# Peptides against a protein of PDB entry 7UQJ: the designs that were tried, part 268

Target 1, 160 residues: chain A of PDB entry 7UQJ
Amino acid sequence: PELYQNFNITPPRGVLFHGPPGTGKTLMARALAASCSSDERKITFFMRKGADILSKWVGEAERQLRLLFEEAKKHQPSIIFFDEIDGLAPVRSSKQEQIHASIVSTLLALMDGMDNRGQVIVIGATNRPDAVDPALRRPGRFDREFYFPLPDVKARFKIL

## One batch from the design tools (peptide; made by RFdiffusion4, then SolubleMPNN)

Design b2_p25_4_s2 (from b2_p25_4, 17 letters changed)
Fold by OpenDDE base, seed 3:
Structure b2_p25_4_s2 (fold): chain B 160 residues (1-160), chain C 160 residues (1-160), chain D 160 residues (1-160), chain A 25 residues (1-25)
Amino acid sequence: as target 1 above (160 residues)
Amino acid sequence: as target 1 above (160 residues)
Amino acid sequence: as target 1 above (160 residues)
Amino acid sequence: MEDLEEAEKAREALENPPERFTLLP
């Protein structure tokens, strides 16, 4: 919140970290959580793996997402990091459609329900941005994307 | 620049990331470069290793530093990241004095010559902040330092 | 090999990276692979997810592990990184016993069959070291363990 | 086969989880 408010940048509700495996997406999300923390202002970091939410909470994934966002709101300023978000919210056209569609819809609603003034940032990390539901990559959701290239020294961090 | 301008903090000309190896200094510098980038405002990230500048450019290191800072100025907003900056700018009292002294002096002059309104940030990373020339750590240079602790030093990497 | 030879440490056949999710285990394994690489000595990095080997190679997981170790041996010096190794080699007492037991036995045999002089290092990463079969954590296998704590949110990046 | 440079950066990033990331807005 204030992190982004101070930059006069509309705080992205969500940031998508994408790039080849092991380009530092997860670590970056943790570093962001830590650097935004101060002695006066501790940022609470919530990490979930996309595949874990889907696998551990079959039938309760929506509730667990809601609880996660509520807890993040309660502990503002906070970061919710979804590692392997393509495992949580695969493209809707994949044949395991119904269960994934509800989880995606819940995540969409939770991201849409974040007050832009709220002190919760959602970071998604994926190796396969094209496997993430395009609805999550829209404005007001994961509307900022950071490519984590293999750091060929040439790697223009293209924010898309 | 705007990164720091928005904090109502006199933009450090340089930030020193220091801490043990494996604390995310290089990744954080990359993250900062990425996160300060937007669709509207791409930050150009220049990475150099201190030891590489010294070893690859023996006799031309000063010129290469000047070119780097000119290129960074040309591609504003930009970040110059010196990884292992202690290799570039060791303490002047170390016996390889003359060659290092000129490189340090050039880096000092380049940092001093940055307009505070300029959109170039210099990040140095080191595992040994005490091996960095104190002149580089003065106000208007690497005047902000971020300690990257080992994730709690209490976690004994128990080599079992 | 030389990585560990230079440390006068008997090169572990395997290293277990464990700690909370997103503590940088996967990235550490990758940076080890890269830092041990030089222009003269390229390390080949092989990454597999434990759950992927189990799920994608149902009935062929043993063969795929053998092929992976053969390929790693062929491309020495090399690192085999098993992300989420608890998914590959869960504790033998877990009720899905028979299929997991054969995969664990194959991995044990492959690790035991690595010549200590070989230039293959196996890194396992897990969030749940207690979910990894204790037989894998014995000497000559994953006999070195590195705990990746959460960066204690207490790590004040002291901006000095 | 991932290039060693990828692996190094990924490891440096993991070994070095900065305790504080500044989310640059």
Scores: peptide ipSAE 0.000, ipTM 0.203, DockQ to the pose 0.034; fails the geometry check

Design b2_p25_4_s3 (from b2_p25_4, 19 letters changed)
Fold by OpenDDE base, seed 3:
Structure b2_p25_4_s3 (fold): chain B 160 residues (1-160), chain C 160 residues (1-160), chain D 160 residues (1-160), chain A 25 residues (1-25)
Amino acid sequence: as target 1 above (160 residues)
Amino acid sequence: as target 1 above (160 residues)
Amino acid sequence: as target 1 above (160 residues)
Amino acid sequence: MEDLEEARAAEEALRNPPKVTTELP
């Protein structure tokens, strides 16, 4: 965070963490939340799983997303972390997946509707960035992408 | 594993990593795999998600579990990591969830059938250890449990 | 980083990651580096181990530290990560550790000499924050501290 | 203790991705 003040870099609205499972994406998101929280200024961390939004919130997923973003806005500064976002926002396949299309469209609208001055960061984590709807990977949405490589055992040996 | 030899502690067959999502459970499992791998002795890391075993392997989950354990045995020393194991092995609910009961029973049998001399460690990660079938948490199965606390928000607060 | 702009938080010069080994301190440092690098603005990450500075750079450790800080300043924005900083900056013991005292004094001077407007963050990681010279833990140095708790030690011992 | 430290150092190392100058997008 402090690096960015020095860098005069405008905060992204959305960050995509991508990489193989167990590369620390979720941990990083929590760690970012924790690292951005001070005793004076707590960051509220909201976590949802993409698959949970689809499976547990069938028919209410759009409402739950809206509520999540409203709550995140009320509890600024905040991070919304979508784990397994490829489960929430799969690539819009052929004509039959209208329900997925609505959820993705709601997420798109919520991300687009965020004021750039808002203290809400959205982090999506996926193992398959190619399985995420390309519309979510556009500027003003998940326009920032982090690759979490498998800890190449070899690469670590070289740093030791 | 090597630590246990040094301590004259018999290696557990199964370890349950539990704690809130994004506390580094999966990362820890990978780190253990990497740390136990030497230049001379590579540990093979097998990763499965509990939800994937249920959703992607519907009707073949038992077979896929058997194949996984066989492959892990062939590639000793090895770690089998079940991420979100609460998705694979939910608490045995009432009579209607026979399919879940079969998958859980298969996992139980596979864990029970592991020879203690085998260099296969099974790590289950869950956000909800209470949602895991208590039978899996018995001696000889996931009989070792790790709590992954949320990174104390307070301690990371101080860097900002 | 972006959260800091929204928070109007002045960047610390130095951050101490403390907690038992393998709690993700170094991971976090690198992930912070990665998360602060944009396509437009690359953060240069410098990594050194405290023990390496002492053991590999015997007699040149002070010079190597100066060179490191100069290079980090030249490649702003940058992060200097000292892994195992307790190896570099042990608590100043009795009369015989004059060499350690000089290295610690050099690091203190380098941290004190950083302009707060400089885009250089120093992250120290240690397993033993009590083994770090208290002078390094003062405001303007490693004045921000993160605790990386062990995932329950008992449980990790059980997996190995 | 050392091996826990080492396993933890390895976890920490695993958590320590290389200097990926990942451009923050």
Scores: peptide ipSAE 0.000, ipTM 0.298, DockQ to the pose 0.043; fails the geometry check
Fold by OpenDDE base, seed 4:
Structure b2_p25_4_s3 (fold): chain B 160 residues (1-160), chain C 160 residues (1-160), chain D 160 residues (1-160), chain A 25 residues (1-25)
Amino acid sequence: as target 1 above (160 residues)
Amino acid sequence: as target 1 above (160 residues)
Amino acid sequence: as target 1 above (160 residues)
Amino acid sequence: MEDLEEARAAEEALRNPPKVTTELP
């Protein structure tokens, strides 16, 4: 968060945390939320899992996404964290096309409808960035990507 | 494995990592696997996600669990990490009872069938320990439970 | 980085990532650097290891630190990541006192000499925050501290 | 060298958990 202030960089609307499972993507998103919350300014942290949105909200997933973004805007400053975002917004070429296409379209519209000045950051975590619709990875959406490498084997040996 | 050998402590058969999502349960399981791997003794780390076992292996989930435990025994010392184990072994009272009951029964039998002398540790991670079948949380199975607290709000305040 | 922009929070000059080895401190620093890099604005990420500065640059460590901070300022937006910063800036009471005291003094001066508006963030990672000179942990230096917990030591003790 | 290959194989196995759809022979 602070790096962008110093850089006078328009904060990205979305950040994609990608890398192998168990590399701390979810922990990082929470740590970022915690680090930006002061006693005076609490950041509201919204967490959703991509697969849970699809499974629990069949036919309401689009509405639930809209409500999530509205609540995040209402309770700004806020972070929306999508864990396993590849489960929410798979590449449009998957055979379960129509339902996923509607959710992806809704998420795209919600990310595009965020004012660049809004105090809402979206973090998507995935183990498979290539399984996320490329439209979500464009400028103005998840335009920043963080690779969470496995701790290098050399780092493992130095931890021992 | 080596920690338990050094302390002459019978390694627990199973450890339940529970706590809020994004508290580092998965990261810890990996870190434990890495920390127990020396140059002389590498730990084989098997990772499975509970929901993926149910969704991908309909009708073969039991066989896949058996194969996983056999491979873990063959490649001992080893860790089997079940991420979101509440998705694999939900409480027996859930309405999708029969398929889940067979998988739970298989997992129970596999955990019970681990010799106390085997260098296989099972780690289950869950955000909802109460959603895990109590039979899995008994002595000789997931008999040790680790709470992963959210990083203390006081730690958040020292970060700011 | 972006959250601080949105919150109009003066970014800390320095962030101390502390916690046991293998908790993802180095991963987090790299992830933060990558998140702040867009296609349009790349963040220059400088990584140094504290022990390597002392071992490789005997008598030039102070000069190398100065050059590092100059290069970071020149190539802003930038992150300086010190891995194992306790190896660079040990507490002044250690018996190898004089050489370490000069490096610590240099690092203090370099951190104090950063304009609050400068687009340089310093991240120090350590497994031993108490082994870092308290002068580095004061406001305007490493004034933010992120604890990377191992999953509860009570969890380790119950695993043992 | 073997240690790095096994660690890479473990890393690759962690990155690409074997899609258990392939029958291990």
Scores: peptide ipSAE 0.000, ipTM 0.223, DockQ to the pose 0.045
Fold by OpenDDE base, seed 2:
Structure b2_p25_4_s3 (fold): chain B 160 residues (1-160), chain C 160 residues (1-160), chain D 160 residues (1-160), chain A 25 residues (1-25)
Amino acid sequence: as target 1 above (160 residues)
Amino acid sequence: as target 1 above (160 residues)
Amino acid sequence: as target 1 above (160 residues)
Amino acid sequence: MEDLEEARAAEEALRNPPKVTTELP
């Protein structure tokens, strides 16, 4: 929020952090939450793991997503961080994905329904950007992507 | 502390964490503090930002450093983490740095005055190791350095 | 490796990093790998996600673990980082866990079979330390635990 | 340049202990 407000940039509704595991996606999301949290304006950080939303809330995942977005809206400015978002919104492949399709559809609707004036940023993190439904990666949703490279093993750690 | 005690190693008086921004220096310091805290022995983690010590306590920074080290000594085992230590102890360049020189001198004296038996570890973090007064990087002070590389910048953040 | 070698400490065979999501467990493991990598001695960092070992290599997970440990041994000094190790080695509860039981047994054997002279450190990261098989948390395995607290504003790193 | 500023801001954010009262609901 503040990072983008300080630049007079409309915060992206959604940012996709992608890259190999342990590249700091979660850390960056937390860092952004922290940087945007002033003494005057605390940012509320909501974290959900994509696979957990599917597994723990069979049949209620849509409701839980709605509640999450409502809660994030109530506690603005806020960040919703979806860790392993590829677990929440896999590429629509087979008929068994009807449950997945409804959850994805709900997430799409929630991201589309966020007023541009809201101080809610959604960050999705994935190790598999290609495993995320392309519909989520469109403008107005996760329309900004940040690649987190592996820390190059090649960077000569010059311990001087 | 405990990591070193469990190994019968005298903890270094000071460890310098250096490396580019976002490499996890602060997180490492916290994780070390956490790791060294057992159920039986809580480590007290003192965090100070170098620039804050200079800016907030004009004329009292030396006293604040002394108090910090005394408090850390009272609450042993403890870690003192100086974030942005280059802000606290810049390389002595210009005449306006007399105030900086006294603070650096105080920090040097405090690090020198720590009994080798103390369970106080000082961690300095900087993005600019060359901006830290070389006197702090000598044996008995920040005599151990840990480089935190960038996760390889070479993977072109292709913002497509 | 080198962190512990520089201290004349026998590196723990295994270190468990635990704490809430995004507390920087993965970053710490990378930072440790990085800090131990000199220009002369590169540390090879092997990363595997626990759930991926179970899901991608159904029936070959044991072989993949063996290969991983052999490769780590060939490329010493090395760190094996298991992200979400609770996904690889859940607490043995129900009968369906025979495949899990064999993988856990293999991991136990591999950790037990590491010569104390080896420059291989195994780091497991979990958000759920209680979901990790207690057999892995014994001496000679993941016998060191590091709690990664949420950056709670309240200075109480209460490692309970 | 923006990415470096975001990385700096993220670092500054990492450096600023988040006064994020993460009230996990």
Scores: peptide ipSAE 0.000, ipTM 0.182, DockQ to the pose 0.069

Design b2_p25_4_s3 (from b2_p25_4, 19 letters changed)
Fold by OpenDDE base, seed 5:
Structure b2_p25_4_s3 (fold): chain B 160 residues (1-160), chain C 160 residues (1-160), chain D 160 residues (1-160), chain A 25 residues (1-25)
Amino acid sequence: as target 1 above (160 residues)
Amino acid sequence: as target 1 above (160 residues)
Amino acid sequence: as target 1 above (160 residues)
Amino acid sequence: MEDLEEARAAEEALRNPPKVTTELP
């Protein structure tokens, strides 16, 4: 959040972190959350794993998503981080269509219903951006994407 | 590996990264892999997810573990990173005992069979260290553990 | 930078990353730079090591700092990362006072001279925050600090 | 080019930030 304010860039409602496994998407999201809170302005960080939402909240995933977004709104500024979001919102054309379609529809509605000025940022992390429903990757949702390459050996050298 | 050589610290055979979800265990493992490779000494990074080993390699998980360790040995120096290792090596007393017990036994044997001078480091990441078989957490295996706290809300304050 | 825009939070002019050696401060700074770059808005990342500024730029450190900030301004949005900033900006009361005092004074002036709307963020990383001049840690400079705890002492020992 | 590669390498390092998020037990 705070990194965006000085640049007068409208916060993306949603940010997709994508890249090979273990490229630090989750850690970056936490870092960003941790980076965005100040003593004066604590950011509440909500973390959910996509597969956990489907497996632990069988039949209530939509309700839990709504509650999560409500809690995030109550605790503004906030970040909602969906780890492995491809597990939550797979491409609608995948054979497990109906249950996933409802969850995706709910997530779409929740992201669309965020005020442009809302201090709730949604970060989705995936190893498979192409497995995420393209509707989530549209403007006003996860309209910004950050690739997370393998830390090339070269990226290390410049840090040391 | 290289970070260890400069400090005359014997590289652990195994490292357990543990802590709450999204605390960057996987990222740290990759960053460590990427930090330990120099232009002169590239580290090969092998990544496997514990649950994927069980689900994708049904009936061959032990063989795939052996192959993974052989490949890691061939490509020394190397890091084997097991993400969600609690999915691979749950506590033996968990109700799914038999299949897990064989995989755990294989992993134990593979870790014990690593030469102390072998440039193969095994990193296990888990959100639930207590769900990992205690036998894996003994000296000569995952004998060192790293807790990954939530980026304290305070650590958040100061970057943003 | 980008994280700040979305929350209407004025980015800190400066952020201090502090914590024990090898806690990933440099990596996090690079990680922030890279995350702040979008396809539409690339952030220029300037990295300097504090000790390198003093050792490589003997007698021109102040000029090089000015040039660095000018380049960062030309290439907005940008991040200036000072690794080991305690090497650049030791406490003024430390016995090597005169040369360090001039460099610190220059850095203070450069940070104070950044427009609040400037899309230049300065990140300083140090293992010794108490060795950094307190004047740099005031509001409008490195007014935000992030502690990078040791991956529990055991956690680092496995990487080193 | 090098600075863009450095920014990309920084982006890449960003993408693999060792957040030593050490969760304290």
Scores: peptide ipSAE 0.000, ipTM 0.285, DockQ to the pose 0.030; fails the geometry check

Design b2_p25_4_s4 (from b2_p25_4, 17 letters changed)
Fold by OpenDDE base, seed 4:
Structure b2_p25_4_s4 (fold): chain B 160 residues (1-160), chain C 160 residues (1-160), chain D 160 residues (1-160), chain A 25 residues (1-25)
Amino acid sequence: as target 1 above (160 residues)
Amino acid sequence: as target 1 above (160 residues)
Amino acid sequence: as target 1 above (160 residues)
Amino acid sequence: SEDEREAREAEEKLKNPPEVYTELL
């Protein structure tokens, strides 16, 4: 949060947290929410799992996404966190491909419909960035990406 | 690992990280590994998913658990992290109940067989602590529990 | 980074990440850096360990801190991350107390000398916030603090 | 023996957790 203010950069609408399982993507999203919350300014944190969008909301997933974005806008400033966002991606069944396409299309439209001045941030977390629909990774959507390395790799990163 | 040595506290054999999805359980385990690793003392971090133990190791899960604990002992000091450890729990099929019972029994025996002087820590993470076999939550196993709250709760804590 | 821009909050000059070892402080700092970096705007991430400032830079630590801040300013937007910032604090030797006092005084002066419009953020991480010199925790320095709790403490937060 | 090969493949799978090197690019 703080960095972008210092930089006078237009905040991205969406942030993709990617990396191996257990690298801390979900904690990071949560810590960002907590960090931006002050006594004067509470940030509302909404969380959904990609797999839950497909499994719990069968036939209503698009409506539930719309309601989520409306609620986030109503309770701004807010964060919408999608954990396992690659879980929106189809399993190879034609029926799941169609359901996925509709849900992803709805999410794309909701992210595109966010006012650039809106106090809503969307964070997606995935272990498989390549399994996230490329359309979600475009400017104005998840246009900022954060890689979460394994700890052993972090120790070996000489910041060259 | 290093924390408990520095504090002259007998490290718990097992630590259960529980809390809602995205509260940072897996990150915490990894960050513990990284924080305990120094230039003088590298900690080896092993990671497994509970669901992968059932799905990838069908018929060999017990052997793979034994090999994991042997390797962790060989590369001590080490952390074994079980993500989604509740994923070892059966779905309602009698065949899965039997497979689960054998795997859980093996994990119990491996945790009980850990020398109190061993520099191996086991961390389990779950979103459903009540779905973790109560036998795993007993002294000498996952006898330390660590809840991971939602961020909104952290923001409201005034540290009294 | 992004959250603070959306919220039109004056970014702190310094952010203190504190909490038990392995709570994800270092990971959080790195993920903040990565999130702020885009193809269009790379953020330069500088990392130092508090213990390394005392041990690797004996007799030149003040100069190395100055060079670090100059380099961060030259490569703005940038993050300076001090891992284990409490490791600047002396061990009980009078000689280390004097060296620490000079290094901390230099860090204070460098943080005070940062322009409020400068595109440099300083993040400190510690397991011992009380071992961080109180002067570093004043407004215009590490004036924002982020606690990284152990999981157990998180459980007891009744959402009031 | 097949057991040594399986043990070695298991040891390699254990040593090489898929290094999903999440480089912070």
Scores: peptide ipSAE 0.000, ipTM 0.236, DockQ to the pose 0.039; fails the geometry check
Fold by OpenDDE base, seed 3:
Structure b2_p25_4_s4 (fold): chain B 160 residues (1-160), chain C 160 residues (1-160), chain D 160 residues (1-160), chain A 25 residues (1-25)
Amino acid sequence: as target 1 above (160 residues)
Amino acid sequence: as target 1 above (160 residues)
Amino acid sequence: as target 1 above (160 residues)
Amino acid sequence: SEDEREAREAEEKLKNPPEVYTELL
């Protein structure tokens, strides 16, 4: 509740950051985690790369996702940031179908199992929103999407 | 009020983001604008470069600032982000004294004229907080400052 | 020369951005490309993912690297940004030894072949600097390293 | 290259930055 209340928005279960690479999606997610924490209320920021979960945890990716969500729930208010979520949850039509399908199914179940009163936000970042399984982009999951335009090259100069 | 209430802080009229270039000041300002917006409550994000206001609007910079604040007030809740605000509001002791003094005076007056109950936040970003007119950094203006450290200041100066 | 002169530093051939994911490495590289560009002098920003070069260009990765460096030289001043360079240039001791060794060798040769008077900067980003082939981290290659710490979560929390 | 075209199309899409969907938080 409180994490979402800090944001004066209808609490999303998940938010998809999409847009060209290096538009600051990952930095935004960290900025959000940072913006929502105070000295009294630290937000725990969990970060995983989609491809790293697949590669490091061959055969244990589902367990690692469960542990991540449990740990995020234990340390709420928390943000789970999946960087390059298209690497974790590719569209099911790609030839590595069985392993990716189970991981996507686990992520779907974990997002569906989030108590809307929980203080856990899931942020997925991708450069290719169409490479993310459409099931993840449905209501109750990554049901909010944020296009990170390349800041007008002139607007990026403004970050420096 | 509500934009400021989203920030568990006494509502600032202005916030100065300072720190070395590319520490994410502009991205953070956009992140804040983003974080404070919802489907039900879109935050209008106005962005201006300090130098662009001076260079594009030679002789009309004051009018453009007034219009910007009026537009921000009309589209509240809103964030006005001045990127490179040191380019807009240099210290009055620099030889271009008269023109910069009037622009700074206008910005000061606009910030002083903001209703504390208004939902307009002004964010200034600079790499050089000491190049910003101290009058802007006073209570009721950019009275909150946020240092964006270089992620380890030592390392980044070797690239630049 | 001029790209490097815009950075008040001894011109690196390559710069390694390392640190936890989402510390803004990719954003920094883009912000650098941005900050060095003006209306009179646009910097061409080339971006490649390490893993994408391996996966998209199976058997042609070396040719694509050569083309990338030629194109960057043609469009100088330019920045070549390798995001996740540990995916392109893993440590030579990993079991996929032969294919990775040739790609790393090509990248080494391309970096060694850069004219120090050229206006091409190579930026590699990684979360795991120790997963990058040590040969890439030597003088004349990625001989400058920049740690992107997590911005102290506290510093961003002051913004809200 | 396709990537240069995607970069230019991204740059052209940059000229008209689509609304930063501010709904994030």
Scores: peptide ipSAE 0.000, ipTM 0.197, DockQ to the pose 0.031
Fold by OpenDDE base, seed 2:
Structure b2_p25_4_s4 (fold): chain B 160 residues (1-160), chain C 160 residues (1-160), chain D 160 residues (1-160), chain A 25 residues (1-25)
Amino acid sequence: as target 1 above (160 residues)
Amino acid sequence: as target 1 above (160 residues)
Amino acid sequence: as target 1 above (160 residues)
Amino acid sequence: SEDEREAREAEEKLKNPPEVYTELL
């Protein structure tokens, strides 16, 4: 609430930062965390990588996601940053697709289960927004998307 | 020259941005590129990943580095940003170490071959500065290092 | 000096970071603070918001500014970051304009009173550089301005 | 003294920029 009250934004449950590699998605998430913290109000920043959710949490990813969201809720106001959330893309094997589907389903349930009055922001960063499950991009989940363009080669940074 | 004249900086040939993941190294490089651009003077920003230099350019990495530096020189003032330059760390295989040594040697030669009067800045970003070849960190190469701490709770940026 | 010696820049007393919201001004300031810190040389980062200077320091803002500059001087090398320095803009009430004028006058005096050899950098960030008092933007104050563009190419940040 | 306490609290408030706790769990 208050973080979002300061921004006069309806709290996105989730924000998708998308754009080419190195556009500062991870950084913007950290900067938002830092800028929204005050002396009276510290924001807890949780970071996970989409690939790590699949690789490091084999067989416990769902549990670790639940624990992450519980810890984020416990340490409100909080930001959960999923870097490389496109790493939660289904891998071509049927067994990995089932694991993916379970993890994504768990993430969806966790995002849907957040009280909109909760002071937990979820930020997903991807280089491939089209590789993110459309279910994650629905209202009440990653319902806001911010494109991080590469400055095009011809990006005349007109310093005005 | 002029970029460095505007900043009154002796042009570092190379700047190493190091610090934990998501401390904004890539964004800082972009923002430096943006801030140093003017209406009259646009900076061309080139980006490469250390891992891509090893993986995508197998057998042509040296040539692609030369072309990158030539293009950067042609489009002066320019920034070459090597993201994840720690990805140029030797892979434990003798064959990959030889490839690595050739690529790093080429990068060293390109950095050493730059006229200090050139308007090309090279920025390397790493999460593991100790994994960067010490030869890259010598004077006339990545001769300036910038740590990007996580804001530790206690705003003593005690760079440990 | 040494921070500025490392950058070989004539120490700006103040740098104005301006540009649209979310261009990473606050983060650039933090990353500059971080990057200029070394194991041997830690930079103290002080942050204040323009709105907080007016709202939280009602009747003591001038004193708190003096203390801030004294602490920054004591903890050299230091960065003072004023986020939302456009929040020091006169609010349309004559009483708030007088308070603003006193605060801005105090800030001007503090910036003017800094030894150019001091290792204190003042960074102001604003989304509205035209709302910043022109007196702050004069030589020896916020004498350098860095625009943080949104990349003007057809990267409509389609907030879809 | 109360002034030293206020100065210390002001110094602590000066020293504690908004803590982004990055708990790397």
Scores: peptide ipSAE 0.000, ipTM 0.212, DockQ to the pose 0.032

